# Peptides against a protein of PDB entry 8YR4: the designs that were tried, part 7

Target 1, 309 residues: chain A of PDB entry 8YR4
Amino acid sequence: PRGSPALQLVVLICLGLMGLERALNVLVPIFYRNIVNLLTEKAPWNSLAWTVTSYVFLKFLQGGGTGSTGFVSNLRTFLWIRVQQFTSRRVELLIFSHLHELSLRWHLGRRTGEVLRIADRGTSSVTGLLSYLVFNVIPTLADIIIGIIYFSMFFNAWFGLIVFLCMSLYLTLTIVVTEWRTKFRRAMNTQENATRARAVDSLLNFETVKYYNAESYEVERYREAIIKYQGLEWKSSASLVLLNQTQNLVIGLGLLAGSLLCAYFVTEQKLQVGDYVLFGTYIIQLYMPLNWFGTYYRMIQTNFIDMEN

## One batch from the design tools (peptide; made by RFdiffusion4, then SolubleMPNN)

Design b1_p8_5_s3 (from b1_p8_5, 6 letters changed)
Fold by OpenDDE base, seed 3:
Structure b1_p8_5_s3 (fold): chain B 309 residues (1-309), chain A 8 residues (1-8)
Amino acid sequence: as target 1 above (309 residues)
Amino acid sequence: MFTDEQEV
């Protein structure tokens, strides 16, 4: 935003808070490891109590596994409201100005309510897309990269390779299955709109339907449209279950491979018991935002297609 | 947790 130094500062603070969230995602598993090691070593209560208190404080800052409920995330979201409002207003004004530059023929050929609906969709799509990219997609990819680096440096290159292969396979399958699933969702949405349009048309023509005693015929046509919709809805929902199951299997295999390797290194006294707990905790933390990646990818694709039209 | 249903 070139026009407000205050909003630029808020953006920089939000980027700093995003960096802090990435640091917390590494630190929280480390402190949890340290607690497990201190418990195993029967360390003095004062050291244990300090480490537990520090862990709980870091966990309060990080929040729950989705990253959305932590103090840092909430503070970022709160500060971002003003940036989002400024961006939304700027996009709305640009769209509105452009609409006023369009020919009278374009305005006469479209209902004003349709034009406003296109403008609102366009604004929502742009602002939503930017928010998903900046706050969900980029951070998730950054956490994966940080995770690969961390495991490669502090455990062994094999752990970094397992995380890399697991996350790469997860992302690839998520994209491929989401693209496949998008066909069923588009068909469902098209049939939903057609079913709704039929219901609206029947209700607008209520007097004509009543005059011909065609109420039973219109109800049957509506039933057929609903059955056709439900057949497409089932395909959409079943494809979502398949996506979720595929994702769960990939993460399960990565967790299995890495956990077995970690357990082996603990038996060889190359790693501590806390390192096993760290690995499992860290992989689960990486998985939590990745579960939504298919949704983000779909929203990004939809919003890009809606911006090109 | 069905990831696709909550963002509508």
Scores: peptide ipSAE 0.028, ipTM 0.719, DockQ to the pose 0.286; fails the geometry check
Fold by OpenDDE base, seed 4:
Order: C-alpha cells, then structure tokens, then sequence
Structure b1_p8_5_s3 (fold): chain B 309 residues (1-309), chain A 8 residues (1-8)
C-alpha cells in the first residue's frame, strides 16, 4: 500500500508470519519423528518430555487437522483485516471514480442498483484474488517445493521424486477437472438466475395471474424451471464428487508408494521408524490445503473474468 | 471433505 508505512509494516509482518508457517510445516513432522524415535530407543523421560512439549507448542503455533487454525495463521489473518479493508476501500473508490468517468449513454442503459452490484462484485473479485493467491495458492506451492527439497536431502532422491510426481499429477488433474466442471457451474448459476427471475416476474404480475386464474400454469412453469436447475445442479455436484475422488486416489497412490518405500528402508535399517511416520504425516499435511486447491483455482478464474467485465 | 461451494 503506497502512502501508509504502518500498513506496509503489517504486510511485512504478515509475510514473515507466512515464512514462519512454512518453517512450522517442516518442524512439526520432524519433532513428531523425533518423539517416535525416542520412544523406540526407550530414551530418558526428560528428553522425551521436552521433545513432546516442544512438539505440542509447535503444533499449537502451526495448527493442524481439518478445521484447526494455528496461532500464527490466526495472528496473520487478524493483522491482514486492516490491509484488506484499506485495499477494498481503495478499489471501491477507484471503481466509483471510474463509473463517474463513464458516458451518460452507459448510465442511461443501466439501473443504478445493477451498477452498484457490478462495483461490489469488482471490489470483491480484486480483494478475493489477492487473498487467494497470497494466502492459499502461493503457500501451498511453497510447501510442496519445500517438501520435495526436504525429502530429497534428508531421505533419498526417490522420496523427493514420489512427492514431485504425486503433487504434479494432483495439481494437473485438479486444474483439468476444475476447468471441465466450470461449464456445469456456469450453466447452473445461469439457470438459477433465470428461475429466480421467473418467480419474481410471476409475483410482480400477481394481479394478472389472479385475473386469468393462471396460478396452476405459473406453478407448473416454475416446477419445470426447478427441474431444469436440479439437472444442472446434479451435474455440478457429481463433477465435484469426481474431482474429490480423483484427488483422493492420486494422494492414496502417492501415500502407498512412499509408505511402502519408507517401510522397506526401515527394514534395511537405512531409515528409522520415525521416518515412516514423518513421511505419512507430511503427505497428509500437504493434502489438507490441496483439497481446496480446485476451489481456489475456480475462485481465481471467476475473479479474473469478473475483473475483465 | 465437501468443498461446500459456499459463495462467499
């Protein structure tokens, strides 16, 4: 943000917190590995208790599991509210200024409520795009890269290759299936709007419908519109299930291949039991944000289209 | 995990 040094500092702090989240994503599995190794070795209680306490503290900072937000991510989100509000207001004012620069012919062709709705969508699209890119997409890609590097350096090049192939296939299929399903979503939303418009038009013409005793006819037309909507909704929902299942299969295959390789290396005494647990934990940790990647990709794609209109 | 398409 130009002109606000305080908000620039907040952005730098948020970037620092994002870097800390990436470090925690590596450290938490390492400390969990160390606990498993210390338990296997029957290490002294003092060493075990310190490592467990440190792990739980790191896990509190990171967060983890479905629906668990960490302290660092919550602090980042809290600090970002002011940056988002500043950005939103700046975009709203730019859009509003631009609307005043548009020709009288453009304004006469549109209802004021439609113009405001376009302005609000444009603002939400810009702010949403920035948030999804910076806080979801870029961090997830960074965690994958960090994971590949980590496994390649500290385990074996084969583990880095498995993670690379699994994540590359996952991302590619996520994009391809998301693009394929976008047509069903657009058709659904278009039919939803058309169904709503028909209901509104019928209700606005209530006196005319009563005069002609046409209530049964309007209800039947509305039923037909709902059935058509539900047919498109089913395609949208079924395509989402297919995406989720495809993602689950790819991660399952990657987890299988890597877990078998870990187990083999543990039997060969090249890796410890904790390394098997680390691999599984790290893959599951990478999978959690990736489940939403198709949603983020779609939102980004929608937001780009909404910015061009 | 259903990525519930909550339109935000």
Amino acid sequence: as target 1 above (309 residues)
Amino acid sequence: MFTDEQEV
Scores: peptide ipSAE 0.026, ipTM 0.692, DockQ to the pose 0.234; fails the geometry check
Fold by OpenDDE base, seed 2:
Structure b1_p8_5_s3 (fold): chain B 309 residues (1-309), chain A 8 residues (1-8)
Amino acid sequence: as target 1 above (309 residues)
Amino acid sequence: MFTDEQEV
């Protein structure tokens, strides 16, 4: 971004964080291998516990398999919001300014196309909701239940309890934070619609704007509307990062507790090295679809409200 | 995360 040294610094930090994400993607498998080796060698508990704790910390930084929900990725995304908003605003203002440079004949011809795009949003929402419920929500809940049963039967009741507590806390916090986030999204959407309406009204009145040479004034009013929108967009996006980070923390704590307990039972020869690998892999597999659960819950809430209107 | 970026 030309003209803001602060945003240039943020871009450089984001690039550094992207480099760190790549380093974590290499380090996490190395630490995982080291755990397997230490377990195979029957290493002392203290060395094993430190390596496990370090691995889980690195996994917390990296995120749960998709790479998009780790602490580093969340921090990058959070910092990038301001860069995206600056770029978006600049593009929108350039397009809007260019639209005011277009001929009167171009503006008079375009009345019909925008209304169709609002209707498509309502129908796609309901069909999408049903698909998300059937293909994502129900399977994810089933996988959690299967996981709790599996770990309770084949490992120990303590593993089933850890998974139960972790997933229950995850779901509860996902709901609570998503409900809290919904107000920011609604405010953003309302302001987006108001910003679009203002742009449409300005363009419909193109002749009047041109007659008074008020193009600069309308561009400034549009800029103010965009800045107000971007203030709400930032709250929405930042609340999403907070949700993802909260989810990552809960999974990280569950992974830590379960991995330490599993490692302990392997040292006591109650479990095999393969069981440690299984537990960690399975928890990561459960986490991947659960990361979208907040999105599904939000879509459910939005679609219920849109169906009541 | 991705769904909010795709709906815009």
Scores: peptide ipSAE 0.025, ipTM 0.688, DockQ to the pose 0.090
Fold by OpenDDE base, seed 1:
Structure b1_p8_5_s3 (fold): chain B 309 residues (1-309), chain A 8 residues (1-8)
Amino acid sequence: as target 1 above (309 residues)
Amino acid sequence: MFTDEQEV
């Protein structure tokens, strides 16, 4: 934000907290590994108790696998409120200034309430898109890259390759299935708007419908429109279940391949029992935010279309 | 966890 050094400092602190979240995503599995290794080695209680206490503290800072419930994430979100309000107000004022620069012909063709709704949608779209990119999409991609590097350096190149192939296949299928689903969603939304328009037109013509005793006919036409909508809604919802199941299958296959490879290397004494647990916990941590990646991709795509209009 | 629940 140009002009407020206080808000610039808050942005820098938020970026520092984002870096800390990435560090916690690596450290939490490492400390969990160390606990398992200390338990297998029958280490002294004092070392075990310190490592467990440190793990629980790091897990409190990290929070749940969605990244939204950790102390660091909540502190970042709290500090970001002022930056978001400043950005929202700046976008809102830019849109409002632009609306005043538009031709009289553009204003005469639109209701003032529609113009305000377009301005509010534009502001929410831009601020939402920026928030999804900075706080969800970029961090998730960073965690995947950090994971590939970590497994390639500290395990074997085969583990980094499994994670790379699994995550690349997951992202590719998520995009392809989301683009396929977008057709069903657009058809559903178009039919919803047409069904609402028919209901409004029937209610505006209430006196005419009553004069001709056509109430039963209008109800039957509305029922047919609802049945057509529900047929499109079912396709949209069924395609979501298919996406979720495909994502679950890809992660399940990646987890299976990597877990079998870890177990094999543990039997050869090349890895410790804790390294098997680290792999499983790290893959689950990567999977939690990836469940929402299809939603983020669609939201970004919709928000770009809404900004071009 | 349904990917679409955050759009409503």
Scores: peptide ipSAE 0.029, ipTM 0.725, DockQ to the pose 0.292

Design b1_p8_5_s4 (from b1_p8_5, 6 letters changed)
Fold by OpenDDE base, seed 2:
Structure b1_p8_5_s4 (fold): chain B 309 residues (1-309), chain A 8 residues (1-8)
Amino acid sequence: as target 1 above (309 residues)
Amino acid sequence: VFFDEVEV
């Protein structure tokens, strides 16, 4: 970004975080291998617990293998919001200024009907999304229940309790944070529509704007509307990062508690090394579809409100 | 608008 040294620094930090994410992708499997080796060698509990805790911490930083939900990725995404907004605003203002530089003949020849066609594609996507949500939400909930039953039957009841508490807390926090977040999204969408309407009105009045040489004034007014939109977009995007990070914390705590308990029972010869591998793999597998659950809940809520109107 | 807030 030319002109803001602060945004250039943010880009460099984001590139550094991308490098760290790549390092974590290599380190996490190494630490996992080390746990398997220590379990196989019947290493002392203190060494095992330290390695497990370190692994879970690295896994928390990495984000479960989905790349997008880890602390490092969330921090990168959070910092990148301002860079994206700067770039978007610059492109939008360049397009808008260029539209005001186009000939009167180009503006008079445009049928208003093309702009409406973009709005109608939004509504038909909602019904298709609802069907997609129902077909993904039900299986995800089933997989959680199956997981709780599986761990309660084949492991100790404590594992089933950890999974139950982790998933219940995850779902509850996902709902609560998603409901809170929906307010920011609605405000963003309302301001986006208002910003778009202002741009359309300015372009429809192109002749008047050109007659008064008011192109710079309309560009400035559009810039102010974009800045107001970007303030709401930042709240929406930052609230998403907060949701993802909260989800990552809950899964990280569940993974920590369950992995430590599993490692303890392997040390006590009550479980096999393979059971430790199974637990960690299964929890990560349950986590992947759950990342979408907040999006699903939001879409369901939006569709219910849009059906009541 | 709707597509970009994927909880990915």
Scores: peptide ipSAE 0.026, ipTM 0.684, DockQ to the pose 0.148; fails the geometry check
Fold by OpenDDE base, seed 5:
Structure b1_p8_5_s4 (fold): chain B 309 residues (1-309), chain A 8 residues (1-8)
Amino acid sequence: as target 1 above (309 residues)
Amino acid sequence: VFFDEVEV
């Protein structure tokens, strides 16, 4: 934010907290590994208790990963409120100023409520898009890269390759299926708007409908419009289940391949039992934010369309 | 899990 050094400092602190969250995403599985190894070795209680306490503290800071209510994430969200308000107000004032620069003919051709709705959607779309990019998309991509590097360096190049292939396939399928699903969602939203418009027009013409005793006819037409909407809603919902199942299959195959390979290296005494637990935990942790990636992609795509209008 | 309406 230009003009407030205090808000610039808050942005830097929030970026630092995002970096800390990425470090916690690596450290938490490592400490969990260490607990499993110490339990396997029957280590002394003092060492075990310290490692468990440290793990629980790190887990309190991290929470459940991306979208969790961890302390670091909550602190970041709290500090970001003032930055979001400043950005929102600035975008709103820019849109409002631009609307006042438009021709009188443009304003006379539009209802004031439509102009206000365009301004509110434009403001929400810009601020939402920036927030999703900075706080969800970029961190998720960073966690994937960090994961690939970590497994390639500390396990074996084969683990890094499995994670890379699995994540690349997951992201590609998520994008492709989300773009395909967006067509069904647009058709659903168009039919919803048409159904709502018909209901509003029927209610605004209530006197005419009552005069002609056409109430049963209007109800039947509304029922037909709802059935048509529900047919499109079913396609949208079924396409979502298909996406989730495709994602689950890719995860399951990646987890199977990597877990079998890890178990093999544990049997060969090249890895410890804790390393098997680390791999499974870290993979599940990488996939947690990816479950939302198609939602983020859709929101970004919708917000771009809403900015062009 | 796609939740449709995160009102931001």
Scores: peptide ipSAE 0.022, ipTM 0.668, DockQ to the pose 0.150
Fold by OpenDDE base, seed 1:
Structure b1_p8_5_s4 (fold): chain B 309 residues (1-309), chain A 8 residues (1-8)
Amino acid sequence: as target 1 above (309 residues)
Amino acid sequence: VFFDEVEV
């Protein structure tokens, strides 16, 4: 944000908090490992209790689940409200000034309420796109890279390779299946709009329909349009289930391969029991945000198309 | 689980 040193400081603090979230994503599994090792070694209660308390505190800071609702994430979101409002207002003013520069012919062809909806969609699309890129997509990719580096350095290179192959396959299949699904969604949306337009046209011509006693005919045409829509909706919904199941299979295979390898290294006394728990915990942490990655990819693609219009 | 938020 040019012109407000206070907002620049808030952006720097938010970037620092994003770095802290990445550190917590590594530290939480490490502390969980240490608890399992201390339990295995029958360590004194004081050391165990301190490590458990530290783990719970770090887990409170990190949070858990899709979109992390931890203390650090909530603090970042709270501080970002002012930056988002500044960005939104700047985009809104740019769109509004551009609308005033457009030809009188462009304005005469559109209703004022449609022009405002285009401006609001454009502002929402840009601000949404930036938010999803900065706070969801980039951090998720960073956590994957950090994970690959961590497992390659502190485990055997085979673990880093398994995580790399699993995540690369997951991302590739997510993109390919999402692009395939986009065709079904476009066909569904076009048929929805056509079905709605027929309903509106029938209602606008209500007097004519009543005069000809054609009510049954209009209802039957509307039913046929709904059946055609539902056939496209089913394809869209079924393709979503297929995507989710494919993602689950890829993560399941990666977790299986890595867990078996980790168990083998524990039996050879090259790794501790805690390292097995660390691997499983870390892979699950990577999986949680990836469950939304194809939604983010689709939304990014839609928002780019909406910005070109 | 992708909730397709139906962009209305």
Scores: peptide ipSAE 0.025, ipTM 0.687, DockQ to the pose 0.175; fails the geometry check
Fold by OpenDDE base, seed 4:
Structure b1_p8_5_s4 (fold): chain B 309 residues (1-309), chain A 8 residues (1-8)
Amino acid sequence: as target 1 above (309 residues)
Amino acid sequence: VFFDEVEV
């Protein structure tokens, strides 16, 4: 942000916190590995207790879930509120100034409420897009790359290859199925708006409907619109289940292949029991944010279309 | 799990 050194410092702090989240995503599985190895070796309680306490502290900082809602992520989100508000206000003022530069013919053809709705959608689309790219998409891709490098260096090139193939297939299928699904979602939203408009128009004409005793006819037309909506909703929901199941199968196959390979190397005494747990923990940790990747991709795609309009 | 966030 040009003109506020304080907000520039907050952006740098947020970028530093994002780097810390990437480090935590590697360290937490490593510390969990070390606990399993220390338990296997029957290590002294003092070493075990220190490692467990350190792990729990790192896990508190990292968090656990679909979006790591750890202390670091919450602190980043909190600090980012002021940057988002500044960006939103700046975009809103730019859109508003641009609307005042538009021709009188453009304004006479549109209702003021429609113009405001376009401005609000434009502002939300830009700010949403930036937030999803910077805080969700880029970090998830970075964690995948870091994972491939880590497994290739500390385990074997075969583990890095399994993660690479699994994540590449997952991302590709997520994009392709999400693009295929987008048509059903657009059709659903269009029919929802049309169904709502019919209900509003019928209620605004209530006196006329009452005068003609046409209540049964308007109810039947509304029922037909609902049935048509539900047919499109079913396609949208069924396509989502198909996406989720496809994603689950790809991750399941990657987890199976890598876990079998880990188990084999543990039996050959090339890896420790903790390394098996590390692999499984790290793959599941990568999977949780990836479940949202199709949502982020859709939101990015919608926001780009809303910026072009 | 896609939250179908209602596009408000």
Scores: peptide ipSAE 0.020, ipTM 0.645, DockQ to the pose 0.158

Design b1_p8_6_s1 (from b1_p8_6, 5 letters changed)
Fold by OpenDDE base, seed 5:
Structure b1_p8_6_s1 (fold): chain B 309 residues (1-309), chain A 8 residues (1-8)
Amino acid sequence: as target 1 above (309 residues)
Amino acid sequence: VFTDETEV
């Protein structure tokens, strides 16, 4: 943001907090490993209590679940509100200025409410796209890379390879199935809009419908349109279940291969019991944001198409 | 986890 050094500092702080989240994603599993090892070794209570307290504090900072609600993420989101507002206002003013530069013929051919809706969609599309890229897509890819590096350096190279193959296959299948699913979603949305338009037109012409006693006919036509919509909705929803199941299978296979390999190395005394727990915990942590990757990909595609129009 | 499309 050129013009406010305060907002530039806030952006730098937000980037620093994003880096801290990446560090926490590695540290939390390590501390959990250490707890399991200390419990296995029957370590003294003072050492265990300190490690548990440190783990819980790090877990509070990291958060947990899909779209981490951790303290660091919440602080980043809070600080970003002002940056988002500044960016949104700047994009909105640029679009508004551009609309005023367009020909009178362009304005006369369009309803003012349609022009406003195009401007609002354009602004939301650009700001949404940037937010998803910076806060969801890039961090998720960074966590995968950090994971591959971590397992390759601190575990055997085979673990890094399993994570690499699993995540590469996951991302590829997510993209391919999401592109396939997008066709069904577009068909569903088109039929929804057509069904809504028919209902609005019937209600706007309610006097004519009453005059001809055509109420039952209009209701039956609306029912047929709903049934057609629900047939497309079912395809969209079924395709989502297929995506989720495909993702679950890929992660399940990666988890199986890596967990068996880890268990084998624990039996050979090359790894500790805590390392088995670390691997499983880390893979699950990588999986949580990846569940939304198909949604991010679709939103990115939709936002690009809405910017070209 | 069903990726419910969070309408942004």
Scores: peptide ipSAE 0.035, ipTM 0.758, DockQ to the pose 0.298
Fold by OpenDDE base, seed 4:
Structure b1_p8_6_s1 (fold): chain B 309 residues (1-309), chain A 8 residues (1-8)
Amino acid sequence: as target 1 above (309 residues)
Amino acid sequence: VFTDETEV
């Protein structure tokens, strides 16, 4: 944002809050570990109460991941509204200026309402893409890397390897299955638009349809279009279930392998009971934003295509 | 759970 030092400061504050959220994602599991260890050791109430209070405060700042927004994430989102509005307005003005530079032949071939709809889609696509990249994709990748480093340094290289393999397999399968699903989704959306267009055309010509008593014929054609749509919708929905189940299996296998390894090291007195709980908690925290990664990837891919048009 | 509803 070259024109407003105030918005540049807000961007820097938002980046600082993103860094704080990454630190909280490490600290919350650590404090939870410490609570479990203090409970196991029958530590004095004062130490336990301080650690629990600190944990709850950190958890309030962090939130519960994608299901519940923390204070830091809410503050970031609030501050970002002005930056998003500035970016949106700037993109909208750039698109509008570009539309005025387009040839008269391009404008004569399109209805003004279609041109505006393309401009609005383009603006929403650019602003959405930037928001998803900066606030969802990059932070999730950062949390995975931080997790691998943390487990490799403070546990054992084997834990870092399990997290690395699990997350790499998860991301790879998410991308591959999402790209495969995108074909079904595009076909569904195309058929939805075609079905809607047929309904609109039939309703605009309702006088002609009445004159020929063709109401039953138009209803049957609409029914056939709906059945064709539902066949494509089913493929889209079934492919989503397959994606979710594949993701669940990968995380389940990673959680199983790491939890068994933690339990083994606890039995050998190399790790504490709290370290077992930390591993499970941290994997679940990594999994929560990853549940949306395929949606973000799809949105990014759609938005790139919408920007090229 | 990918809620596909975010396209509206």
Scores: peptide ipSAE 0.030, ipTM 0.736, DockQ to the pose 0.184
Fold by OpenDDE base, seed 3:
Structure b1_p8_6_s1 (fold): chain B 309 residues (1-309), chain A 8 residues (1-8)
Amino acid sequence: as target 1 above (309 residues)
Amino acid sequence: VFTDETEV
């Protein structure tokens, strides 16, 4: 970003964090392999517990691969918000100024396309929501219940309790943080609509703006509206990072507790090395679709509120 | 577009 050394530093930090993510992607499998070897060799509990704790900490930093919001990815996303907003604002102002440079004939011909696009968004949202409920939400909840039953029956009641507490806390915090976040999203959407309405009004009155040579004034008003929007967008995006980090923390704690307990039971010869692998893999598999649960909950809640009005 | 999609 030309003109802001602070944003340039943020870009460099984000590139450094991307490098750290690549290092974590190599280290996490190495530590995982070391755990499997230590479990196979019947290594002393202290070495095993240290390696498991270190693995879970690295996994908390990494997240569960390309789709999981790890701490480093969340920190990168958080820092990148300001860079994205700077770029977005610059592109929006360039498009808006260019639209005011276009001929009157171009403006007169394009009135009909906007109304159709609003109707398509409403119908696509409802059909998409039903598909997400049926194909993602219900299966994910079923997989959690099946997981609790499976771990309670085949491992020990303590594993079923850890999964139950972890998933219950995850779902509860996801709902609570999503409800809190919905306020910021509504404020953002209202300001987005107001900013679009100002741009449309300025472009519909193109002849009047040209007659008064008011293009610079309309661009400045649009810039102020974008800055106000970006203040609300930042709150929305920062609250999303907080949600993802909270989710990552809860799964990290569940993975830590369950992995330590599993490693202990393998050391006591009550469980096999394969059971440790199974537990970790299953928790990660449950976590992946649960990331979207906040989105689904918000979409459900929005549709219920839109049906009551 | 920061989709409210928690990027899986």
Scores: peptide ipSAE 0.044, ipTM 0.791, DockQ to the pose 0.159; fails the geometry check
Fold by OpenDDE base, seed 2:
Formats: sequence, C-alpha cells, structure tokens
Structure b1_p8_6_s1 (fold): chain B 309 residues (1-309), chain A 8 residues (1-8)
Amino acid sequence: as target 1 above (309 residues)
Amino acid sequence: VFTDETEV
C-alpha cells in the first residue's frame, strides 16, 4: 500500500507470519515423530510430557490442516484486515470515480438488473441452509457422538469424558460467540446496503453531479460511507478471528489433556504407541469440520431472520 | 477461516 508506512509494516509482519506458518508445518511433524520415538523407547515421563506439551503448543500455533485456524494464522488474518480494507477502499473509489467518468447513456440503461439480484439472495439462503444442515451439521454431530463412543469403548472412559467436555464446550462457546458476533454482522450488512444505495443514488443523479461539477464532493461522501462501513467490517472480521481463536484454544486444551493422558497410559503399558497416534489424528479430524460449525450456526440464524422478513 | 464471502 503506497502512502501508509504503518500498513507497509503490517504487510511485512504478515509476510513474516506466513514464513512462521511454513516453519511450523515442518516442526509439527518433527515433534510428532519425536513423541512416537520417545514412546517407543519408553522414555521417562518428564521428557515425554515436555515433548507432548511442546508439540501441542506448536500445533496450537499452526492449527490443524486445511480450514483450521491456528494462532499464527488468526494473527495474520487479524493484521491483514486493515490492509484488505485499504485495498478495497482504493478499488471501490477507483471504480466509483470511473463510473462518474462514463457517459449518461451508460447510466440510463442500468435500471433493470439490480432488482433481480436482491431476489436471488433470499432463495439461495433457504436452499443453502437445508444443504448445510443435512450435509455438514448432522454429519459433524454424528462424528462427535461416534468419537465419544469410540473413545469410551476402546480407550479408558476418561478419554470419552475429555472428548465430550471438549466438544460440548466447543459447541457452546461457538454458539455464544456466534450470537454475540451476529450483531456486528447485521450492522455491517446494513451499512453495506446503505453505502451501496448512496453510490447508486449518486450515479443515478449523474447529470446533476456533472452539472454542478460536484464529482469530488460525491467521491468524498462515498469515501466517508466506506470508512463507516470498514469500521463495522473490522468489528465483524475481528470478532470472527476471536471466534476462531476461542475454538482453537478449546481444541488445544482438549488435545493437551487427551494427549498427556494417552502418553501416560502408554507409559503404563495400558495403551500402545499406535493408540497415541490414533487419538491425536482422530481429534484433529473431528476439529476440521467443527471449524465450520460457527458458519453454519450463523447461516442458520441469518436465514431464520431472512425468512421472518 | 469462516470466510464471510458466502453472503456475496
């Protein structure tokens, strides 16, 4: 971004964080291998516990695979919001100024297409909701229940309890934080619609704007509306990062408790090294679809509200 | 990342 040294620094920090994500992608498998080796060698509990704790900490920083948000990724996303907003605002102002440079004949022809786009949002919402419930929510809940049963039957009942508590806390916090963030999203959407309506009104009044040479005034007014929108967008996006980080913390705590307990039982020869690998892999697999649960809950809430209108 | 992009 030319003109803001602060945003240039943020871009450099984000690039540094992207480099750190790549380092974590190499370190996490190495630490995981080291745990497997230490378990195989029957290493002392203290060394094993430190290596497991370090692994879980690195995994917390990395996040778990495609679609999971680690702490580093969340921090990058959070810092990138201002860079995205600067870029968006610049593009929107360039488009808006260019639209005011276009001929009157171009503006008079556009009346019919915008009304159709509002109707498509309502119908897509309901059909999308049913698909998300059937194909994503129900399977995810089923996988959690299957996981609790599996760990309760094939592992000690303590593992089933850890998974139950972790998933229950995850779902509860996901709902509560999603409900809390819904107000920011509604405010953002309302301001987006108001900003768009102002742009459309300014462009419909193109002749009047040209007659008074008021193009600079309309661009400034549009810039102010964008800045107000971006203030609400930042709250929405920052609240999303907070949701993702809260989810990451809950899963990190569950993974820590379960991995330490599993490592302890392997040390006591009650479980095999393969069982430790299984537990960690299974919890990560459960976590991947759960990341989207907040989106599904939000879409459910939005679509219920859109159906009441 | 819950991309808010699903509402575009």
Scores: peptide ipSAE 0.035, ipTM 0.755, DockQ to the pose 0.101; fails the geometry check

